# Designs tried in a protein design run: peptides against a protein of PDB entry 5EIB. Part 64

Target 1, 366 residues: chain A of PDB entry 5EIB
Amino acid sequence: VDLEPGTMDSVRSGPFGQIFRPDNFVFGQSGAGNNWAKGHYTEGAELVDSVLDVVRKESESCDCLQGFQLTHSLGGGTGSGMGTLLISKIREEYPDRIMNTFSVMPSPKVSDTVVEPYNATLSVHQLVENTDETYCIDNEALYDICFRTLKLTTPTYGDLNHLVSATMSGVTTCLRFPGQLNADLRKLAVNMVPFPRLHFFMPGFAPLTSRGSQQYRALTVPELTQQMFDSKNMMAACDPRHGRYLTVAAIFRGRMSMKEVDEQMLNVQNKNSSYFVEWIPNNVKTAVCDIPPRGLKMSATFIGNSTAIQELFKRISEQFTAMFRRKAFLHWYTGEGMDEMEFTEAESNMNDLVSEYQQYQDATAD
Target 2, 366 residues: chain A of PDB entry 5EIB as posed
Amino acid sequence: VDLEPGTMDSVRSGPFGQIFRPDNFVFGQSGAGNNWAKGHYTEGAELVDSVLDVVRKESESCDCLQGFQLTHSLGGGTGSGMGTLLISKIREEYPDRIMNTFSVMPSPKVSDTVVEPYNATLSVHQLVENTDETYSIDNEALYDICFRTLKLTTPTYGDLNHLVSATMSGVTTCLRFPGQLNADLRKLAVNMVPFPRLHFFMPGFAPLTSRGSQQYRALTVPELTQQMFDSKNMMAACDPRHGRYLTVAAIFRGRMSMKEVDEQMLNVQNKNSSYFVEWIPNNVKTAVCDIPPRGLKMSATFIGNSTAIQELFKRISEQFTAMFRRKAFLHWYTGEGMDEMEFTEAESNMNDLVSEYQQYQDATAD

## One batch from the design tools (peptide; aimed at target 1 E129 P196 E345)

Design b2_p22_6_s1 (made by RFdiffusion4, then SolubleMPNN; from b2_p22_6, 10 letters changed)
Fold by OpenDDE base, seed 3:
Structure b2_p22_6_s1 (fold): chain B 366 residues (1-366), chain A 22 residues (1-22)
Amino acid sequence: as target 1 above (366 residues)
Amino acid sequence: PVPLSEEERLALKKAEREKRKA
């Protein structure tokens, strides 16, 4: 789905374009112009019914519909505005289904789009309310991984998208292979989301490999375990050491000893015990899938629900506040039918979310 | 603090949805 036709042609002409049904390509003509309000109230609102018709058709064809997964950017107008509109509409129609998102957070290191803080804040407001689980994929973190870890001097969107793809493949492993922990979206939400609003995850992946790296290092289980808990491997721009994990899931892929995995997972928890809340018992879940990723002997994917994720929201809030105090570019949004109050509500809800994370960070066992 | 059960989480989410329809 896009508000621009050229994106659909790129997907269709791509190496995997044939895996999608032609009728499931829904697109507009005008684009959102990086404006959340165009995505949510005007251009996106004109297209949303056509998307919902496809969603209904695909949902009816499912033997067992668990829920929905959206991949979108929060910096642009289509992914942020239309994406959150679509989430709202799907949630209204399918209230008992899980809503999962892969939400790409904007960064001024990656994009010069000045209104990204507005688009992100307005989107986060919708995600807090209408999602069950959200993987925060931060362009800041992706850029830093590409630059610092992968030694890419000029990271491209292709390099960032490779990390996104690896992460998405990792976190969905349990959904795609039978008999795994978190084998469905609901079980994942139960294990990962102890409080309904605190459903924002920091993903991580090991080994970090560039698209051009043909030499996959054979990592050991100890090395994978250490790397997946390293702050440098987090796909969200927050430091886990500045907060506490509410819950963690670790997904290992490849032929390895379950005993060795359990031993290493216990060791890393004990070593990092100060970074976990003590009042959530058994808050680390481990899964092992015998099927490795293509080209790797083994991998590990991390999913963390950490109070440190508030650093990401604080960054966005600070950028938002600096623009909103100046009423910068507000006429682009109000001209599409938005009220200035919607900005204030979105800012308030994001600040409340930050306060909730801080409250649980400071909480002790009673 | 105690984490919410699946039932409590689902009940809260249902109540939040009902409030948005009102």
Scores: peptide ipSAE 0.055, ipTM 0.669, DockQ to the pose 0.816
OpenDDE base, seeds 1, 2, 4, 5: peptide ipSAE 0.035, 0.007, 0.025, 0.000; ipTM 0.667, 0.301, 0.542, 0.268; seed 2 fails the geometry check

Design b2_p22_6_s2 (made by RFdiffusion4, then SolubleMPNN; from b2_p22_6, 11 letters changed)
Fold by OpenDDE base, seed 1:
Structure b2_p22_6_s2 (fold): chain B 366 residues (1-366), chain A 22 residues (1-22)
Amino acid sequence: as target 1 above (366 residues)
Amino acid sequence: PVPLSEEERRELKKKLREERKK
């Protein structure tokens, strides 16, 4: 789905374009112009019914519908505005199904789009209320991984998207292979989301290796485990050491000893015990899938629900506030039928979310 | 390119799933 036709042609011409049904390409003509309000109230609202018709058709063809997965950016107008509209509409029609998102957070290091803080804040407001699980993929963190870890001097969107795809493949492993931990979206939510509003995840993927060192790097369970818990390996731009993990899931892939995995997972928890809440029992879950990802002997994917994720939201909030106090570009949103009050409500809800994370960070076991 | 039929698309998806298991 897009409000621009050119993106659909890119997907269709891609190496996997033929796996999608032609009728499942729903697109507009005008785009959102990086305006959330165009995505949510005007251009997106005109297209949403056509998307819902496709969603219904595909849902009816499912033997067992677990839920929905949206992949979108929060900095743009289509992914943010229309994406959140679509989430709302799907939730209204399918209230008993899981809503899962992969939400790409904007970064000044990657995009100079001035209104990204508005689009992101307005989107987060919707995601807090209308999703069950949100993987926070921060372009800031992806850029830093590409630059520091992968030794890419000029990271491209292709390089960032490679990390995204590896992570998405990792976190969905349990959904794609039977007999695993978190074998369905609902079970994932039950294991990862102790509080309904606190459903924003910090993903990570290991191994991450520079092209120059790839040939010299052994892939071992200890190395994967160590890298997976490294703050520099997080795909959300926050330091887990500045917060506490509410819940963690680790998904190992490849032929490895389950015993060794359990030992290494225990060791890393013990080493990092100060960074876990003590009042949530059994808050670390581990899965092992014998099938490695393509081109690797083994991998590990990390899913963290950490109170440190508030750093990401604080960054967005600070940028939002700096623009909103000046009423910068507000006329672009109000001109699409949006009320200025919705900005204040979105800011408030995001600040409330930050406060909730802080509350649980400071909570002690009685 | 001519769009794949529904059957060809299912076969392609099956093939891609089998390749990922190797």
Scores: peptide ipSAE 0.038, ipTM 0.657, DockQ to the pose 0.014
OpenDDE base, seeds 2, 3, 4, 5: peptide ipSAE 0.033, 0.024, 0.031, 0.031; ipTM 0.632, 0.489, 0.594, 0.581

Design b2_p22_6_s3 (made by RFdiffusion4, then SolubleMPNN; from b2_p22_6, 9 letters changed)
Fold by OpenDDE base, seed 2:
Structure b2_p22_6_s3 (fold): chain B 366 residues (1-366), chain A 22 residues (1-22)
Amino acid sequence: as target 1 above (366 residues)
Amino acid sequence: PVPLSEEERRALAEERRRKRAA
């Protein structure tokens, strides 16, 4: 789905464009112009019914519909505005199904789009209310991984999207292979989301290795375990050491000893016990899939529900507040039928979410 | 189809806002 036809043509011309049904390409003509309000209330709102017709058709063809997965950017008008409109409409029609998102967070280090803080804040407000699981993929963290870990001098959107694709493949492993922990979206939610509003995940993937070092790197369970818990390996721009993990899932892929995995996972928890909440029992889940990812002997994917994710929301809130206090570009949104109150409500809800994460960070076992 | 005027877009947006707040 897009508000611009050119994006759909790019997908169709891509190496996997033929895997999608032609009728499932729903697109507009006008675009959103990086405006959430155009995506949510005007241009996207004209297209949404056509998208819902496709969603219904595909849902009816499912033998067992678990839920929906949306991949979108929170910085752009289509992904943020129309994406959250679509989430809302799907939630209304399928209230008993899991809503899962891969939400790409904007960063000033990666994008020059001045209104990204508005689009992100307005989107986070919708995600808090209408999603069950949200993977926070932060462009800042992706850029930093590309630059610092992968040793890319000038990271591109292609390099960032490669990390996103590896992560998406990792977190969906349990859904794609039988006999795994978190074998469905609902089980993942039960294991990862102790409180309904606290459903924002910090993903990570290992191994991450520079092209020059790949030949010299051993792929071992200890090294994968160490890397996936490293703060520098998180795909959300927050430091887990500044918060506490509510829940963690680790998904190992490849031929390895389950005993060795369990030993390393126990060791990393014990070494980092101060970074876990003590009042959630059995809050670390481990899965092992014998099927490695393409091109690797083994990998590990990390999913963290950490109170440190508040750093990401604080960054967005600070940027939002700095613009909103000046009423900068506000007329672009109000001209599409928004009220200034919707900005204040979205800011408030995101600040409440930050406060909730802080409350659970500071909570002790009674 | 004639593109919706800016006024028609605003009216549609406001109607949709009202339908979600209800």
Scores: peptide ipSAE 0.120, ipTM 0.713, DockQ to the pose 0.022
OpenDDE base, seeds 1, 3, 4, 5: peptide ipSAE 0.033, 0.031, 0.045, 0.030; ipTM 0.558, 0.437, 0.595, 0.553

Design b2_p22_6_s4 (made by RFdiffusion4, then SolubleMPNN; from b2_p22_6, 11 letters changed)
Fold by OpenDDE base, seed 3:
Parts: C-alpha cells; sequence; structure tokens
Structure b2_p22_6_s4 (fold): chain B 366 residues (1-366), chain A 22 residues (1-22)
C-alpha cells in the first residue's frame, strides 16, 4: 500500500514482486508529501476503504487469522499517517486480533524531512493505543550499525533495509515454524508485554559482520549470545544499560545444542542481572529453530522490552517540542483538517509513556 | 481506484471539520 504509484511499481518489478497478488497492490496518485495529516485525514483516508476491502478479502481466506503485521515508517506521511489510520481501522474491525508493527523511527542523521518529529509523535500516539506489539526500528541505530559494525562508509537505504529484513525474518521465525516458543502473535504478546501500553520492543540481530571480516568470524552460540545482548547490536537508538529489561526473547536459528544455548543465556542474564527487573520472574524466553537463515549457519534475534526505550521517545519529544513551540509548519497539518490539540494530546501521551517506563524502571520487588 | 475529484476532496475535508466541531 502506498499513496504514490511508483513505490508499487518498484515492489512489483523487484525480485519478489510476483509473490504478491496484483489485486493487493493498493495505491494513490498524490502522495502524502511527508505530512501525517495528509496520510491520516485526506489522501490516506480516501484510499483506506480500498485497503480495508483487500484486508477483509485476505482475512476471510485465512483458516486461522492471528492478527496483522504492518511495516511502515514514522517519519513520512504515508507510513505514519495512512499507516496509523489503517491500524485504527483494522483494530476497530478486528478488536480481538493482534496488531503487530515494524515501525521505522526517523533520525536527523538519515533524513532531511524537517517535519519527521511531528509525524513520529502523532504516530506514536496512535501506536500506544492501537497496537499490541511494536518493533522499534530506529534509522539512527541502523545507520550506526551499518557505519560502525558493518564498516559501510556511506550507508544507503538499501543497507538499512537489509538489517530491517534480517530482523523481521528473525522475529517472525517462531511464527513460521510450529512448536516453538512464541509460535503465535498472542503468545508473543503474553510473554513480552507485561503492561499493555509498554509494548515497544528493541530488536537486535546477530551475526552483524562486515564483508571484510565474514570469513574470519566464528559463528558460535557464545558469540551470538554476546553480540545479541551488545548495545551496539540494538536496532533502536537506546542503551539497554540506561534502563532495565522488563522482558526479553531470544530466537536462535541453526543447528546448535539447546544445552549450550541455555547455558549461554543463563550466563548472559547473570552477567547483566542489574539490567533486568527482579520483580518479573522468568522474563527471558529462549527459542531454537533448527533451520538457519539463508546464507548463515546460525543466527540469533533479540527482542527486548526495555525501559531504556524511553531514550528514543525522549529524543522524538525534544525534537517535537522544539518545533511545536515555534508553531513551525502547523498550517500544513491544520490545513488537512487536523486540530492543533491533537499535537498536544500526542505529545502528552508520549510523555506519559516515558513516565510509565521510568516508573517501572525504578520499581523494586516490594 | 479512481482518484477522488478535487471537489469531493474539499467536501470530505469540510465534512470531517464539521464532525469534529460537533
Amino acid sequence: as target 1 above (366 residues)
Amino acid sequence: PVPLSEEERRRLKKERREKRKA
């Protein structure tokens, strides 16, 4: 789905374009112009019914609909505005189904879109209320991984999207292979989300290896475990050492010893015990899938629900506040039928979310 | 999907503004 036709042509002409049914390509003509309000209230709202018709058709064809997975950016107008409109409409129609998102967070290091803080804040407000699980994929963290870890001198959107794809493949492993931990979206939510509003995950992937080092890197369970918990492997721009893990899931892929995985997972928890809340028992879950990802002997994917994710929201809030105090570009949003109060409500809800994460960070086992 | 006319877009914008003032 896009508000621009060219994106659909790119997907259709891509290496996997033929896996999608032609009738499931829904697109507009005018785009959102990086404006959340165009995505949510005008251009996107003209297209949403056509998308919902496709969603219904595909949902009716499912033997067992678990829920929905959306991949979108929060910096642009289509992914942010129309994406969150679609989430709300799907939630209204399917209130008992899981809403899962892969939400790409904007960063000034990666994009020149001046209104990204507005689009992100307005999107987070919708995601807090209408999603059950949100993987926070931060363009800043992806850029830093590409540059520092992968040794890419000039990271491209293609390089960033490769990390996103690897992560998405990793976190969906348990959904694709029966009999695993978190084998359905609801079980994942139950294991990962102890508090309904605190459903924002920090994903990570291992191995992350530069092309020059690939041949020299040992792929071992200890190495994967160490990398998976390394702050530099987090795909959200927050330091887990500045917060506490509420819950963690680790998904290993490849032929490995379950005993070795359990030993290494216990060792990493013990070494990092200060970074876990003590009042949530058994808050680390581990899965092993014998089927490796393509081109790797083994991998590990990390899902962290950490109070450190508040650093991401604080960054967005600070940028939002600096723009909103100046009333910069507000007329672009209000001209699309948005109220100025929706900005203050979104800012408030995001600040409340930050306060909630801080409260649970400071909570003791009393 | 046939794109909405500019007049229909203006009508929908107006209708949404009126629904929020009510």
Scores: peptide ipSAE 0.030, ipTM 0.593, DockQ to the pose 0.021
OpenDDE base, seeds 1, 2, 4, 5: peptide ipSAE 0.029, 0.000, 0.029, 0.025; ipTM 0.570, 0.288, 0.567, 0.504

Design b2_p22_7 (made by RFdiffusion4)
Pose (drawn by RFdiffusion4):
Structure b2_p22_7 (pose): chain A 366 residues (1-366), chain P 22 residues (1-22)
Amino acid sequence: as target 2 above (366 residues)
Amino acid sequence: APVPLTEEEREAAMAALRAARA
């Protein structure tokens, strides 16, 4: 789905472009120009019922639908504006299904548009209310990993998307292969989301590799465990050691000692016990899958529900406030008939989200 | 000490929020 028609061509000309159902391409003529109001209200509303028809059709041909997963950026107009409209319409129509999103957060290091904080805040407001799980993929973190760790002086979207694809493959492994833990979206959600609004996850993986060089050696289980908890291996730009884990899901892929995995996971939990909330006993679940990802014999994927994610929302909020106080470009949004109070409502909801993460960060079992 | 909400409680809380926001 895109309001921009040119997106259809690039996907089709891609390697697996012909595998998609031709009828499932739903596109507009213009597109939003980084205007969330256009995406949602204006233009997305024009296009949205066509998308829902396709969604309804895919759903009625499902033996037992688990739910939906949406990939989109929060910084633009379409993936952000229309994407959250689609989520709200799907929530109305399929209220008992899990909604899961892979949402890319904007960063000034990657994109040169100062309205992106507006678009992201209006979107975060929708996701807080309407999604069950959201993987926070931070362009800030992706750029820093490419620039500082992978030593790519000028990271491209291809460089960033290599990190994203490795992460998406890792976090959906338990859904795609036989296993006991978090095998479906709802079971994953019950294990990861103690409070309904706190459903933004920090993904990480090890080893971090630059695409096209080179290899190995394959990591030891200790090396995997330590790296997948490392702040430098997170896809969100937050220091996990600045907050506390409410829940964690770890996924080890490849051939390895299940006993050694158990020992290392127990090791990181009790050497660093102060970083795991004490009032959620046994809050770290571990899954092993025998099939490694491409190019690797061993890998680990980390999914964290950490109070440190408030750093991401504080950064967006600060940029949003800096722009919104000067009312810059606000008429671009209200020109599409959007209420200015929706900006204030979204800002307040995001700041409330930050306070809630801090409340549970300081909470004690006593 | 905070007690995590059950699945039903969490869904009800979010349904109530959505109804209030409607």

Design b2_p22_7_s1 (made by RFdiffusion4, then SolubleMPNN; from b2_p22_7, 10 letters changed)
Fold by OpenDDE base, seed 4:
Structure b2_p22_7_s1 (fold): chain B 366 residues (1-366), chain A 22 residues (1-22)
Amino acid sequence: as target 1 above (366 residues)
Amino acid sequence: APVPLSEEERKAEREARLAKLK
């Protein structure tokens, strides 16, 4: 789905374009112009019914519908505005199904779009209320990984999207392959989301290796485990050491010793015990799949529900506040039918979420 | 200490949400 045709043509003409049904390509002509309000109330609202017709058709063809997965950007008008509209409409029609998102957070290091903080804040407000689980894929973190870890001097969208695809493949492993952890979307939510509003995940993927170092790297379970818990390996620009893990899932892929995985997972928990809440028992889950990802002998994927995710929301909130206090570009949104109160409500709800994470971070067993 | 939602509480929340949409 897009409000611009050119993206759909690129997907259709791409190497994998034939895996999608032609009738499942829904697109507009005008685009959202990086405006959440155009995506949510005007251009997106005109297209949403056509998308819902496709969603219904595909849902009816499912033997057992678990839920929905949306991949979208929160910086642009289509992914943010129309994406959150679509989530709301699907939630209304399928209230008993899981809503899962891969939400790409904007960064000034990647895009010069000045209104991204508005689009992101308005989107986060919707995601807090209408999703069950959200993977926070932060362009800030992706850029930093590409530049610092992968040694790419000029990271491209292709380089960032490679990290996104590896992460998405990792977190969906338990849904696609038989493993020790029989996971569905609902079971993931039960294991990862102790409180309904606190459903924003920090993903991570290992191994991450520069092209020049690939030939010298041994892939071992200890190295994967150590890298997976490293703050520099997080796909959200947060330091887990500045917060506490509520819940963690680790997904190992490839042929490895289960005993070694369990030992390394115990060791990393014990070493980092101060960074876990003590009042959630059995808050670390481990899965092993014997099928490695393409081109790797083994990998590990991390899913963390950490109170450190508040650093991401604080960054967006600070950028939002700096613009909103000046009423910068508000006329672009109000001209599409938005009220200034919707901005204030979205800011308030995101700040409340930050406060909730902080309260749980400071909570003790006493 | 805060107590995570039980499976029963999650079920009740879902049922309450479903009831508001009917």
Scores: peptide ipSAE 0.256, ipTM 0.833, DockQ to the pose 0.562
OpenDDE base, seeds 1, 2, 3, 5: peptide ipSAE 0.093, 0.217, 0.138, 0.189; ipTM 0.749, 0.824, 0.749, 0.811

Design b2_p22_7_s2 (made by RFdiffusion4, then SolubleMPNN; from b2_p22_7, 9 letters changed)
Fold by OpenDDE base, seed 1:
Structure b2_p22_7_s2 (fold): chain B 366 residues (1-366), chain A 22 residues (1-22)
Amino acid sequence: as target 1 above (366 residues)
Amino acid sequence: APVPLSEEERKALQKELREKRK
């Protein structure tokens, strides 16, 4: 789905374009122009019914519908505005299904779009209320991984998208292969979301290895475990050491000893015990899938629900506030029928979310 | 201390959230 036709043609012409049904390509003509309000109230609102028709058709073809997965960017107008509209509409029609998102956070290092803080803040407001699980994929973190860890001198969108795809494949492993921990989206939510509003996850992936060092790196369970918990491997631009994990899931893939995995997971928890809340029992879950990812002998995917995620929201909030105080570009949104109060409500809700994370970070076992 | 929701409480909460959305 896109408000621009050119993006759909790119998907169709891609190496996997044929896996999608032609009738499932829904697109607009005018685009959102990086404006959330165009995506949510005007251009996107005109297209949303056509998307819902496709969603209904595909949902009816499912023997056992668990829920929905949306991948979108929060910096643009389409992914943010129309994406959140679509989430709202799907939730209204399918209230008993899980809403899962892969939400790409904007970064000044990757995009020059000045209104990204507005689009992101307005989107987060919707995600807090309308999703059950949101994987926060921060373009800031992806860029830093590409540059620092992968040793790419000039990271491209292709390089960033490769990390996104690896992460998405990792976190969905349990959904795709039966008999695993978190085998369904609802079980994942039960394991990962102790508080309904705190459903924003910090994903991570291992191994991350530069092309020049790949030949020299042994893939071992200890190395995967260590790298998976390394702050530099987080796909969200926050430091887990500045917060506390509420819940964690680790998904290992490949032929390995379950005993070794359990030992290494215990060791890493003990080593990092100060970064876990002590008042949530059994808050670390581990799964092992015998099927490795393509091109790797083994991998590990990390899902963290950490209070450190507030750093991401604080960054967005600071940028938002700096623009909103000046009323910069506000007329672009109000001109699409959006009320200025919705900006204030979105800012308030995001700040409340930050405060909730901080409250649980500071909480001690009495 | 914030009382963490037990797995049962989290299941119940997920059920309640679904019921409120209907």
Scores: peptide ipSAE 0.157, ipTM 0.759, DockQ to the pose 0.436
OpenDDE base, seeds 2, 3, 4, 5: peptide ipSAE 0.046, 0.140, 0.154, 0.149; ipTM 0.636, 0.747, 0.757, 0.747

Design b2_p22_7_s3 (made by RFdiffusion4, then SolubleMPNN; from b2_p22_7, 9 letters changed)
Fold by OpenDDE base, seed 2:
Structure b2_p22_7_s3 (fold): chain B 366 residues (1-366), chain A 22 residues (1-22)
Amino acid sequence: as target 1 above (366 residues)
Amino acid sequence: APVPLSEEERKALRAERLAKLA
């Protein structure tokens, strides 16, 4: 789905364009112009019914519909505005199905689009209320991984999207292969989301190795375990050492000893016990899939529900506040029928979320 | 275990924040 036709042509002409049904390409003509309000109330609202018709058709073809997965950017107008409109409309029609998102967070390091903080804040407001699981994929974290870990001097969108695709492949492993922990979206939500509003995950993928070091790096369970818990390996721009994990899932792929995995997972929890909440028992889940990812002997994917995710929301909130106080570009949104109150409500809800994470961070078992 | 903020507590926090922005 897009409000611009050119993106659909790029997908259709791509290496995997034939995997999608032609009738499932729904697109507009005018685009959102990086404006959330155009995506949500005008251009996106004109297209949403056509998308819902496709969603209904595909949902009816499912033997067992678990839920929906949306991949979108929160910085742009289409992914943010229309994406959240779609989430709302799908939630209304399918209230008993899981809403899962891969939400790409904007960063000034990657984009010069000045209104990204508005689009992100307005989107987070919708995600808090209308999603069950949100993987926070932060362009800032992706850029930093590319630069620091992968030793890319000038990270490209291609490099960032490679990390996104690896992460998405990792977190969906249990859904794609039978007999795994978290084999469905609902079980994942039950294991990962102790409180309904606190459903924002920091993902991570291992191994991440620079091209120059690939030949010298052994892929071992200890190294995968160490890397996936490293703060520098998180796909969200927050330091887990500044918060506490509410819940964690680790998904190992490849032929490895389950005993060795369990030992390393126990060791990393014990070493990092101060970074877990004490009042959620058995809050770390481990899965092992014998099928490695393409081109690797083994991998590990990390999913963390951490109170440190508040750093990501604080960054967006600070950028939002700096623009909103000046009413910078606000007329672009109000001209599409938005009220200034909607901005204040969105900011407030995101700040409430930050406060909730902080409350659970500071909570003791007593 | 900490109790999530009630909808009323969230509304109260919103009102306090709005009052600080005014």
Scores: peptide ipSAE 0.073, ipTM 0.553, DockQ to the pose 0.069
OpenDDE base, seeds 1, 3, 4, 5: peptide ipSAE 0.071, 0.129, 0.054, 0.040; ipTM 0.581, 0.521, 0.436, 0.456; seeds 3, 4 fail the geometry check

Design b2_p22_7_s4 (made by RFdiffusion4, then SolubleMPNN; from b2_p22_7, 10 letters changed)
Fold by OpenDDE base, seed 2:
Structure b2_p22_7_s4 (fold): chain B 366 residues (1-366), chain A 22 residues (1-22)
Amino acid sequence: as target 1 above (366 residues)
Amino acid sequence: APVPLSEEEREKLRKELLEKRK
């Protein structure tokens, strides 16, 4: 789905364009112009019914519909505005199904789009209310990984998207292979989301290795485990050492010893015990899939529900506040049918979410 | 300490939210 036809043509002409049904390509003629309100109230609103018709058709064809997965950017008007409109409409029609998102967070390091803080804040407000699971993929963190870890001098969107694709492949491993922990979206939500509003995940993938170092790197369970829990390996721009993990899932892929995995996972928890909440028992889940990803002998994917994610929301909130106090570009949104109150409500809800994470961070077993 | 919601409690809350949206 896109408000611009050119992006759909690119996907269709791509190496995997034929895996999608032609009738499932839904697109507009006029883009959102990086405006959330155009995506949500005007251009996106005109297209949403045609998307819902496709969603219904595909849902009816499912023998067992678990839920929905949306991949979108929160900085752009289509992904943010229309994406959250779709989430809302799907949730209204399928309220008993899981809503899962891969939400790409904007960063000034990656994009020059001035209104991204508005689009992100308005989107986060919708995600708090209308998703069950959200993987926070932060463009800032992806850029930093590409630059620092992968040793890419000038990271491209292609490099960032490669990390996203590896992560998406990792977190969906348990859904794609039978007999695994978190074999469905609902089980994942049960294991990862102790409180309904606290459903924002910090993903990570290992191994991440620079091209120059690949030949010298041994892929071992200890190295994967160490890298997976390294603050520099997080795909959300927050330091887990500044917060506490509510829940963690680790998905190992490849032929390895289950005993070795369990030992390393226990060791990392014990070493980092101060970074876990003490009042959630058995809050670390480990899965092992014998099938490695293509081109690797083994990998590990990390899913963290950490109170440190508040750093990401604080960054967006600070940027939002700096623009909103100046009433910068508000007329672009109000002209599409938004009220200024919607900005204040979205800001308030995001600040409440930050406060909730802090409250649970400070909570003791007493 | 805050008590995490059980699967049953989450399913109950989901049903309640469903009823409020009708």
Scores: peptide ipSAE 0.122, ipTM 0.710, DockQ to the pose 0.628
OpenDDE base, seeds 1, 3, 4, 5: peptide ipSAE 0.026, 0.061, 0.019, 0.018; ipTM 0.621, 0.563, 0.478, 0.383; seeds 3, 5 fail the geometry check

